# Ledger of designs, part 99: peptides against a protein of PDB entry 7UQJ

Target 1, 160 residues: chain A of PDB entry 7UQJ
Amino acid sequence: PELYQNFNITPPRGVLFHGPPGTGKTLMARALAASCSSDERKITFFMRKGADILSKWVGEAERQLRLLFEEAKKHQPSIIFFDEIDGLAPVRSSKQEQIHASIVSTLLALMDGMDNRGQVIVIGATNRPDAVDPALRRPGRFDREFYFPLPDVKARFKIL

## One batch from the design tools (peptide; aimed at target 1 V58 G59, target 1 (a further copy) K56 K95)

Design b2_p26_2 (made by RFdiffusion4)
Pose (drawn by RFdiffusion4):
Structure b2_p26_2 (pose): chain A 160 residues (1-160), chain B 160 residues (1-160), chain C 160 residues (1-160), chain P 26 residues (1-26)
Amino acid sequence: as target 1 above (160 residues)
Amino acid sequence: as target 1 above (160 residues)
Amino acid sequence: as target 1 above (160 residues)
Amino acid sequence: AEERAALMAKAAAGEPIVQEREPYPF
């Protein structure tokens, strides 16, 4: 941590996995979760699938998001993987409902808001990156974007 | 206050930060929140978002808004910051749930009934200005609209 | 009434001020209420909003609306003004609450209960006219309309 | 859990989701 405090830099804590289906996005997230449970320093893995937080009560989805990011603050070494994040956080439109834009606005305020979120890495896997809200694709929340392509010749040899 | 009485004008008590993502809106709100807590006279910073207002009971979200504005009047030199305010206050629509139009109406009434001395300042960052209700964007509610643009060369040099 | 009842032209049961925001609709009702700064028993003015009638309870909103109308009948020549009548009377649908829908179901029955010898006039203001419920715009209700547009050049000169 | 799965299915189909409010407990 002194190497990041040597400068006035904060580490990148957000990655958006994107590419065609079957290219290794969830596999890479699964390997990262299995590696986080065997290095004997507790990196807590939080798995979230799509719109797991959707509820029929008003303000319970934003409350579940706030609780997920808070429980991530309780244990500093924690990771949040959002599988199929284009279903949880679509581009905010006036035509669709307000539960969607309200979830996106809560996610924006919880990733890079007024309060610091802690040592929480946030990973989102998507097949449709341009269905993710563009304010979520900037540094401070999903700094990096890993494009997982269909494998080339050498990569197909290695996979086989 | 005599300058604002000599000319028959009321000081603006509302600002709407708007601009592209990552241009300085939450940063300015964080710098103003740090400047509120340093000097010989104290300004109280009230930070809010859509999650700690929206409730699942009838008449509880507007009661939370009223408690916020009454508590800010009690600590009278005050700032209220609403981040991602288009999620808290969308454009009123009959094809939406009544809680969002009821929040916008309560917010319009509480802003039209403030101290009328420049004591409670209300600052909101929407990232998208069209999504916010036009009744909130008129002078009397959010008087000033600060456009935080993408930086030009001298500004990018200063930031770097 | 000695003059206007000679010709049998009935005064309106409901008059609707509608227009863009900041066009002076609240000023016209405030100026008519300053024309109520006159002696008593003539042009009693009631200033209500789309809020501060609707409550947590199930009967105080309709009971208070029936009482407001009864006090309006008690002082015979009287005016009831509903500022932001889309806050009190939104569109009834299946995303609508039950308390607002019953407020509309009581306001309609109170406007049909008002007698032909028109001594209570109900003026209502809105910035979004096709967001008030369609039933109050039927004949025998809010049927005469005043459009408040943005000012032209001479009007802006007078305002300045 | 079955309720959340049903709401996720509705959200994947683009069907509207209506949220409920309870009366205030006195």

Design b2_p26_2_s1 (made by RFdiffusion4, then SolubleMPNN; from b2_p26_2, 14 letters changed)
Fold by OpenDDE base, seed 4:
Structure b2_p26_2_s1 (fold): chain B 160 residues (1-160), chain C 160 residues (1-160), chain D 160 residues (1-160), chain A 26 residues (1-26)
Amino acid sequence: as target 1 above (160 residues)
Amino acid sequence: as target 1 above (160 residues)
Amino acid sequence: as target 1 above (160 residues)
Amino acid sequence: DEERRELQEKNARGEEIIRETLPFPE
């Protein structure tokens, strides 16, 4: 967070973390949340798993997303972290269940509805960025993407 | 594996990584695999998700587990990483589906059947160690457990 | 970085990432660098290894540090990442080579000489924060510290 | 409201996202 203040860069509303499983996307999101919290200014961290939103909130997923964004706004500064966001917002196909289409549409509307002055950042993590609906990967939504590679063997030798 | 060989420490057969979501369990497992790999001695890393074993391999999960352990032995030194192992081996209850019981029994037998001289390490990750069948958490199986805490609020505040 | 702009938190001049090997310190530093870059405003990322500064730049390490900071300022917004900073700035002891003392003194002076309005952030990574000269870990230098834990010490004792 | 509108317009135009790859740009 501090890096951006010094750089006067307009923060994205949404950041997509992508890369192979076990590359530290979730850990990074938590570390970012932690790194934005001070003793005087705690950041509220919301975490949801994409598949859990679909399965646990059958028929209420859209409402739960709205409530999540409202709570995040109420407790700002806040981070909303979606783990496995490809499970929540898969690529739209003619064969997709109507439920997925409505949830994706709700998430799109919620991200578009965020005030630029709001202290709410959305982080999505996926192992497959191409499995996320391209509509989420546009300006004003997840408009910044970070690839988390597997440490190559050479990078492995540098981590040790 | 190489770390244990170099330190003349008898490696555990199984290690349970547990802690809240996003504490880096999967990253640690990969980092361990990486740290044990040299250019001369590459470690083969196998990753499976507990829920995927149950859902994708309906009626063949036991066979797929056997094949996984055979492949790991064939490609030793190897790490088998089970992500969300509580999905594979839930606590035994009188209400458990027979399918879960057979899969758990197969995994128990496979772990018990590993030769102590084998260069195969099994890592299980869970957010709920108490949701894992206690039979897996015994000597000769997942007999070592690692808690991955959330960075405490004090560590969080030091990060900013 | 984006998180900090929204949160109106004054960024530190220096951030120390510390924790055991393989905990993602280097990955985090790079992710922060990437997250601070936009298409319109690319952040220049400088990476140096502490031991390499001492060994490769024998007799010129101080000059190379000065040049690095000058280049970072010239190409601002910039991140300077020191990997293994404990190799560069070890704890001062009566037995330490004079070379280490001069390099540490140079780094101290360079960090103290950074204008608070400059778009240069310094990140140091170490596995041993207590092996870093405490003079670097003071306000206006590495005044923020991030712990990248391994799973709990109790857990670590169970791996071995 | 204007900034929101501009972002919606950028989104509607399908402008390219900012992508960063670590440790190496792709």
Scores: peptide ipSAE 0.009, ipTM 0.298, DockQ to the pose 0.052
OpenDDE base, seeds 1, 2, 3, 5: peptide ipSAE 0.097, 0.000, 0.013, 0.013; ipTM 0.423, 0.199, 0.272, 0.363; seeds 1, 2, 3, 5 fail the geometry check

Design b2_p26_2_s2 (made by RFdiffusion4, then SolubleMPNN; from b2_p26_2, 10 letters changed)
Fold by OpenDDE base, seed 2:
Structure b2_p26_2_s2 (fold): chain B 160 residues (1-160), chain C 160 residues (1-160), chain D 160 residues (1-160), chain A 26 residues (1-26)
Amino acid sequence: as target 1 above (160 residues)
Amino acid sequence: as target 1 above (160 residues)
Amino acid sequence: as target 1 above (160 residues)
Amino acid sequence: MEERRELQAKNAAGEEIIREVEPYPE
């Protein structure tokens, strides 16, 4: 929020952090939350894991997503971080279509329903950007993508 | 401290976090500080910026470093985080040699004077490890280095 | 390896990193891998995700674990990092018992079969240590646990 | 297709990939 205001950047409705496992996507999201929080302006950080939403909330996942976005709106400025978003919104495959289609559709609608003026940033993290439904990677959704490279192997060797 | 105690690891006198700007070095240092703090055992986190020590404390930088290390010792377990440590301890170049040499010498002496049993961890962060005086990168000082690869710098700027 | 050698510590056969999501467990494991390699002594870092082993390798998970440990032994010194180890070795619950029991049993045997002289460190990361089979948390397995707390909001404020 | 290959190549090379998805032209 302040970050985007300070940079005169229209806050993306969503940001996709992608890259190999353990490249610090989750850590960066938490950093951003922490760095955007001041004593005067605490950013509320909501974290969910994509796979947990599917497994724990079968049939309620849509409702839980709605509640999450409502809670994030109530606690603005806020960050919603979806860890392993590929687990929540896998590419539409024929065999799992019905349950996943509804969750994806709900997430799409929730992201589309965020006013650009809302101080809610959605960050999705994935190890597999190609496993995320392309509909989520459109403008007004996860329209900005950030690759978290592996620490350069040479750099790993100097750290080691 | 607890990490090192739980691992029975003699805390390195110093850890160098290096990598391109914005790779989360500061965040990791903070996360480490937080992760090593329990309800029972709060780690005191001391943060200084290398360039600030040179600019604000001309002639007093040595004293301020000594005071910082003393305060860190008083508030053990503690972390001293030097952000942009290359600004504090640039590679010895002929024109800035005298003032920098004394500060570097003081930092070396302070790190050498830390007992391995001291619960003070020194973390230096830099974007340019080769700009750090090699004397600081020796065993018993910043003897462990950590490369923080670029998260996409453009990514950070577009998310910020 | 060097960490434990330098500290005269018997390397635990396994270390459990636990704490809330995004506390930097994976990053710490990578940083540890990176801190333990030198130009002379490259640590090979093997990363697997617990849930991926179950989902991708149904019926082959045991073989894949064996191959992983063999490869880690061939590339000593090495770190095997299991991200979300609770996904690989969930607490033995009656309904999922057969497939999980064999994987857990295999992991137990592989950890028990590691010579204390082996330069293979196993790091398990979990958000839910209580969801990890207690058999893995015994001496000679994941006998050392490290809590990665959430950066206390207060700690964030003192670290910020 | 080409953009995806370029992204995959950059990803394989460990290059920085920022994808800005331009708004659909109205």
Scores: peptide ipSAE 0.007, ipTM 0.203, DockQ to the pose 0.035
OpenDDE base, seeds 1, 3, 4, 5: peptide ipSAE 0.006, 0.000, 0.000, 0.000; ipTM 0.311, 0.266, 0.211, 0.332; seeds 4, 5 fail the geometry check

Design b2_p26_2_s3 (made by RFdiffusion4, then SolubleMPNN; from b2_p26_2, 9 letters changed)
Fold by OpenDDE base, seed 4:
Structure b2_p26_2_s3 (fold): chain B 160 residues (1-160), chain C 160 residues (1-160), chain D 160 residues (1-160), chain A 26 residues (1-26)
Amino acid sequence: as target 1 above (160 residues)
Amino acid sequence: as target 1 above (160 residues)
Amino acid sequence: as target 1 above (160 residues)
Amino acid sequence: DAERAELQAKNAAGEPIVLETLPYPE
């Protein structure tokens, strides 16, 4: 949060947290939400999982994404966290590909349509950044990427 | 493994980490692996995701589970971590139900067949403990459960 | 980084990451650094370990801290990450207490002396926030705290 | 793994680590 303010960097419209499983991407997003919330300024944290968007909202996924972004805007300052955002990437099954493509296109449009994102941050987490649609990783979307390396077993041993 | 060995406690056959998304279940499993590893005793950490077992290993999922357990036994002391183990639970779709049921039955058998598991711990993580097959939650399988509460928003606010 | 800018929150002079071992504090600090760096704006990440400051720099620790802060200022935008900052806290051994007290006093002074910290963030990580000198946890120093919970101690006790 | 090892080596040497954003996939 502060790093960008301090550096006079335009806040990215979205942040991609990527790295091996269990590197704390989800924990990080929650910690960021907690740090930005004060008693005076509560940040509303919205969390969705890529697989849940596809499976729970079959036929309504686009609508639910739209509702999520509207609710995040209504309750700003807010964070939208997409855990396992690579789960929105089309798996090569033709029928699922079209559904995935439509959901991704909706997410792209929702990300692009938040020009005045001043109080809404979108965080995506993935174990496979290369499985995230390159269109989501463009400037104005997930234009900042955080690598969450597993600490080396040797580095962990020195931390213990 | 070492924690239980040091305390002369029979290691649980399986531990279920459950709680809301982003409560640090995956991170905890990795932290446990790190804490149990000493310079003298490195713990081998195996990680699989429930959804990946179903999607990547269609037709070989049972074999891959068997190989995972054999490899964990070969490299003991070891932890097998199943992230999103609820992803192995049959969703009520008939064809997928049979595939899921076979994978779950294989996991059950692998969990039961490791009587001499003294150096292999199985950790399952889920956001939906009630979506985990009750058979997996029986004594001798995931017989220990850890709830990962979201820290109360109020408790987090008092820490800020 | 962005979260504070987006929320119009005054950047903390320092952020304390605290929580049990393996909760991803170090990973978080690195991830924050990575997100703030762009192709156009590279963030310089400096990392020191509390124990290393004491052991490697016996008699020069204060000078090395000063050099670190000057180098961070020279290479701004920058992050100074102190891993295991509780390792700078005096352990009850009288001779080590004086050395620790001097190092902590130097860190306090360096933190206070960065009035125009606009481009330098200090992150401290500890497993023992109560072992961190309370003076470091005051406004204008590590005035923001992030708790990295391990899942509930009661949950840990039920693992055991 | 190699990049991580390099970052760890630089950090162990006390060298400043410049974190770069991953280039956008072309």
Scores: peptide ipSAE 0.000, ipTM 0.221, DockQ to the pose 0.053
OpenDDE base, seeds 1, 2, 3, 5: peptide ipSAE 0.000, 0.000, 0.000, 0.005; ipTM 0.267, 0.185, 0.327, 0.274; seeds 1, 2, 3, 5 fail the geometry check

Design b2_p26_2_s4 (made by RFdiffusion4, then SolubleMPNN; from b2_p26_2, 14 letters changed)
Fold by OpenDDE base, seed 5:
Structure b2_p26_2_s4 (fold): chain B 160 residues (1-160), chain C 160 residues (1-160), chain D 160 residues (1-160), chain A 26 residues (1-26)
Amino acid sequence: as target 1 above (160 residues)
Amino acid sequence: as target 1 above (160 residues)
Amino acid sequence: as target 1 above (160 residues)
Amino acid sequence: MKEREELQKKNAAGEEIIREVLPPPE
């Protein structure tokens, strides 16, 4: 979030962290949220797991998303982190089409509704970027994608 | 694996990584697997998600666990990482008792059957350590627990 | 880098990622670099390994650092990532004092010479923050420190 | 407003986002 203004870059509304399980996507999001919060300026970090929103908020997922984005806007600067976003916003062509379509549509609208000047960034983490609705992976939404490779054996040795 | 030998410490049969979502449990498990693999000694890293074992292997979860442990033993030194292990081995008192009891019993037996001389370490990651069957958290099983705190707001502020 | 300006935070000239091997420091730096690059504005990401600079550029390390910072300034907005910065900037009291003192002095001067308004951020990653010259860890340099915990030292010791 | 309309136009056009796939760590 703050990272983009420092460089006078229009912050993407959303960033997609993708890569194999356990590549540090969630840790990254937390560390980003951490790195953005100064002593003077706390970034409000909202974390939600995609599957938890669907399972806990049956029929209220859209409302919970709206509330989340409103709360993030109220507490800006803010990061909204969706862990396992493929669980929240699966590709619309999945057999559970109607419920997912509404949730995806709501998330799209919420991301489109964020003023680019708003100090709210959305980070989605997924192990399966192709399981995320392509509409979320368009300009003004999750328009930035980060591959978290498995730390290859070389990154391993350099870490050790 | 190398980490344990370097310190001449008898590797625990099992380590429970617990803490809030996105605290780096999975990254750590991978990084540990990474850090333990030397150029001379590759550690075989097996990753399974608890919920995936239950959902994909309905009625075969026990067999899949046995195969996993056999494969890990065959490819020793090895790390078996269970992400979301609370999904694999929920507390026995959960309403889905019978199926879970068999899976938990199998996992217990597999962990108990690991000779401490075996170069196989089991890492379980959970967001809810209290949702993991206490029998798994006993000596000779997941007898080591690591809390992954949220990088506290203070660690955040020192970063910023 | 950009993260700090979005929140109207004075970007640190430098951020120190510290924590044990395998904790995702390098992954974090790459993901940060990537998260800062928009379609409209690419952040130039420079990655150098501390030990590689010392080993590959015997007697030219200072010049290589100067060139790196000049190139980063030329291609701003930029991130300079030093992986294993303790290899580049060891504590001056180490027996290789004179050569290291010159390199450290050069890095200090380069970091001090960055206008805080410059769109260049330096990220150092180390497994040993105490092996990094304390002069680098002062305000206006690596004045922001991110601990990439191992799963706590207890986690490591209990794994160990 | 204008930047938002341009982003909406790009979004409607289905322009592929430049996937900055971070190169694998060397």
Scores: peptide ipSAE 0.018, ipTM 0.309, DockQ to the pose 0.054
OpenDDE base, seeds 1, 2, 3, 4: peptide ipSAE 0.000, 0.007, 0.005, 0.016; ipTM 0.196, 0.216, 0.213, 0.214; seeds 1, 2, 3 fail the geometry check

Design b2_p26_3 (made by RFdiffusion4)
Pose (drawn by RFdiffusion4):
Structure b2_p26_3 (pose): chain A 160 residues (1-160), chain B 160 residues (1-160), chain C 160 residues (1-160), chain P 26 residues (1-26)
Amino acid sequence: as target 1 above (160 residues)
Amino acid sequence: as target 1 above (160 residues)
Amino acid sequence: as target 1 above (160 residues)
Amino acid sequence: AAELAARIAAGEATPRSYAPEALELP
């Protein structure tokens, strides 16, 4: 931590996995979760699939998001993986419902808002990155974007 | 106050920060929240978002807005910051649930009934200005609109 | 009435001020209420909003609307003004609440219960006219309309 | 908060909910 405090830098804490289907996005997230449970320093893994938070009550989806990010603050070494994040956080449109733009606005305020979110890495895997809200694809929330391509020759050899 | 009585004008009590992502809106609100808590006279900063207003009970979201504005009037030199305000106050539509138009109407009534002395300032950052209701964007509610643009060369030099 | 009842032209049961925001619709009702700064028993003015009638309870909103209309009949020549009537009478649909739908179901029955010797006029204002419920715009209701446009050059000169 | 808890205990409070089609992404 002194290396990052040597400068006035904060580490990148957000990655967006994107690429075609079957290219290794969930596999890489699974390997990262298995590695986080065997290094004997507790990096807590929070798994979230799509719009797992959707509810029929008003304001319960934003409450579940706030609780997920808060429980992430309770244990500092924690990770949040959002599988299929283009179904949870679509581009905010006036035509669609307000529960979707309200979830996106809560996610924006919880990733880089007024309060610091802590040592929480946020990973999102998507097949459709341009269905993710563009305000979610900037540094401070999903700093990096890993493109997982279809494998080339040497990579197919290695996979086989 | 005598300058604002000599000319028959009312000081603006509302600002709407708007601009592209990552251009300085939450940063300015964070710097103003730190400047509210330093000096010999204290300004009280009230931070809000859509999650701690929206409720699942009838008449509880507008009651939370009224409690916010009454509590800010009690601590009278005050700032109220609504982040991602297009999520809290979208454009009123009959094709949406009634709670969003009811929040916009309560907010319009509470802003039209403020102290009328420049004591409660209301600051909102929408990242998208079109999504916010036009009734809130007229002078009397959010008087000023600060456009935080993408920085030009001298501004990028200063930021770097 | 000694003059206007000679010709049998009935006064309107509901007159609707509609237009863009900031066009002076609340000013006209405030100026008509200052024309109620006159002596009693003539042009009693009631200033209500699309809020401060609707409540948590199930009967106080309709009971209060019936009482407002009864006090309007008690002082015979009277005017009821509903500012932001889309807040009190939104479009009834299947995303609509039950308490607003019953407010509309009582306001319609109270406007059809108003007699033909027109002594109570109901003026209502909105910035979005096709967001008020369609039933109050039917004949025998809010049927005469005043469009308040943005000002032209001479009008802006007078305003400045 | 205490008034809301008393109304919920009296069965007087009315909850709000989303319509099922509002939960679907187009």

Design b2_p26_3_s1 (made by RFdiffusion4, then SolubleMPNN; from b2_p26_3, 13 letters changed)
Fold by OpenDDE base, seed 5:
Structure b2_p26_3_s1 (fold): chain B 160 residues (1-160), chain C 160 residues (1-160), chain D 160 residues (1-160), chain A 26 residues (1-26)
Amino acid sequence: as target 1 above (160 residues)
Amino acid sequence: as target 1 above (160 residues)
Amino acid sequence: as target 1 above (160 residues)
Amino acid sequence: MKELEELIAAGLARPLEYPDESLERP
């Protein structure tokens, strides 16, 4: 939040972290949440796993998303981190359309409604950015995409 | 190296990273692989997700584990990282005993056989260390455990 | 690096990792270096300990800092990681003022000069952020702070 | 973390012929 204020940069509403598994997307999101906290400004960090929202909250996933965003608003400034967001909002494929369409629609509406949410940032992490519904990857949603490359095994840690 | 010689510390064959989701277990494993890599000594990093080994390789999970460990041996020095290892080797519960027992038995045998594998380290990551079969948490297997705490959201980051 | 280029975000000149000992600051810095390296773009990681710069290079600490930053510039994109940066740049306290003032002044000038240094990121790690000279914690220097919380002390590192 | 790094580094630095740790297996 303050980072964006000091640089006159419009804070992204949503940030997509993508890259191979275990490239540190989740840790980076936590580190960012923690780093954006100050003594004067505690950031509340909400973490959800995309697959957990679908599997644990069958039939309530939309309500749980709404509650998550309301809680994030209540505890602003806040970061909502969706780990494995491709599991929450997969590309619309024909056979699983109805249940996934409603969750995706809810998440879209929730992200579009963030202007009224104050200081809430959403971070999505995925190993498959192409498996995330393209509607989420548009301006005003996950409009910023951060690639987490494999630590190239060739990454020359010259501890000189 | 010298640290272990000076303290007569047997280097771990397996390291268990445990802690809440998104505490950086996977990133840590990759960071360790990268940090231990040098220009003279490239470490090969193998990553598998426990749930993926069970779901994608139904009936071949044991073979895939064997192949993974042979490939790691072939490309030594190597790190094998099992993300969500509790999904691969859950605590023996009565009804799922047969399929899980064989995979657990294979992983145990593979870890026990690491003496003949040269420079291969196994890192397991879990959000539920108590859900990992206790047989894996014994000396000569995952004999070292590292807890990854939640970055306490209360922790004072001053981003100016 | 690519993260900042793709977003037209001015890369932070400096990132301060702070938190209790053993919280993973050094490993995170290495993970970030590794994660920002790609096949197309190798990041050079320079690691220095603040106490080592003062103790090993008595009277040459300023020169060593300059050389480090020139080497980082030569091998860009680069990360300079200062472990225990509070040892390098302590808060100006009355009795040690003269020697520390010069090193702090040099590090400040080096960080301010990073606009001309290309793709060099400085990461400082400390267990005592309040012991770091406030001049380093200003915009254009260590303008980003990341707290590494203690693993809640119940993190049973069973070194069995 | 330093200890963990040292642990991993040492494990990766083990001799190809590491003594049979089978004796330390329960």
Scores: peptide ipSAE 0.036, ipTM 0.368, DockQ to the pose 0.034
OpenDDE base, seeds 1, 2, 3, 4: peptide ipSAE 0.038, 0.040, 0.039, 0.028; ipTM 0.357, 0.365, 0.358, 0.339; seeds 1, 2, 3, 4 fail the geometry check

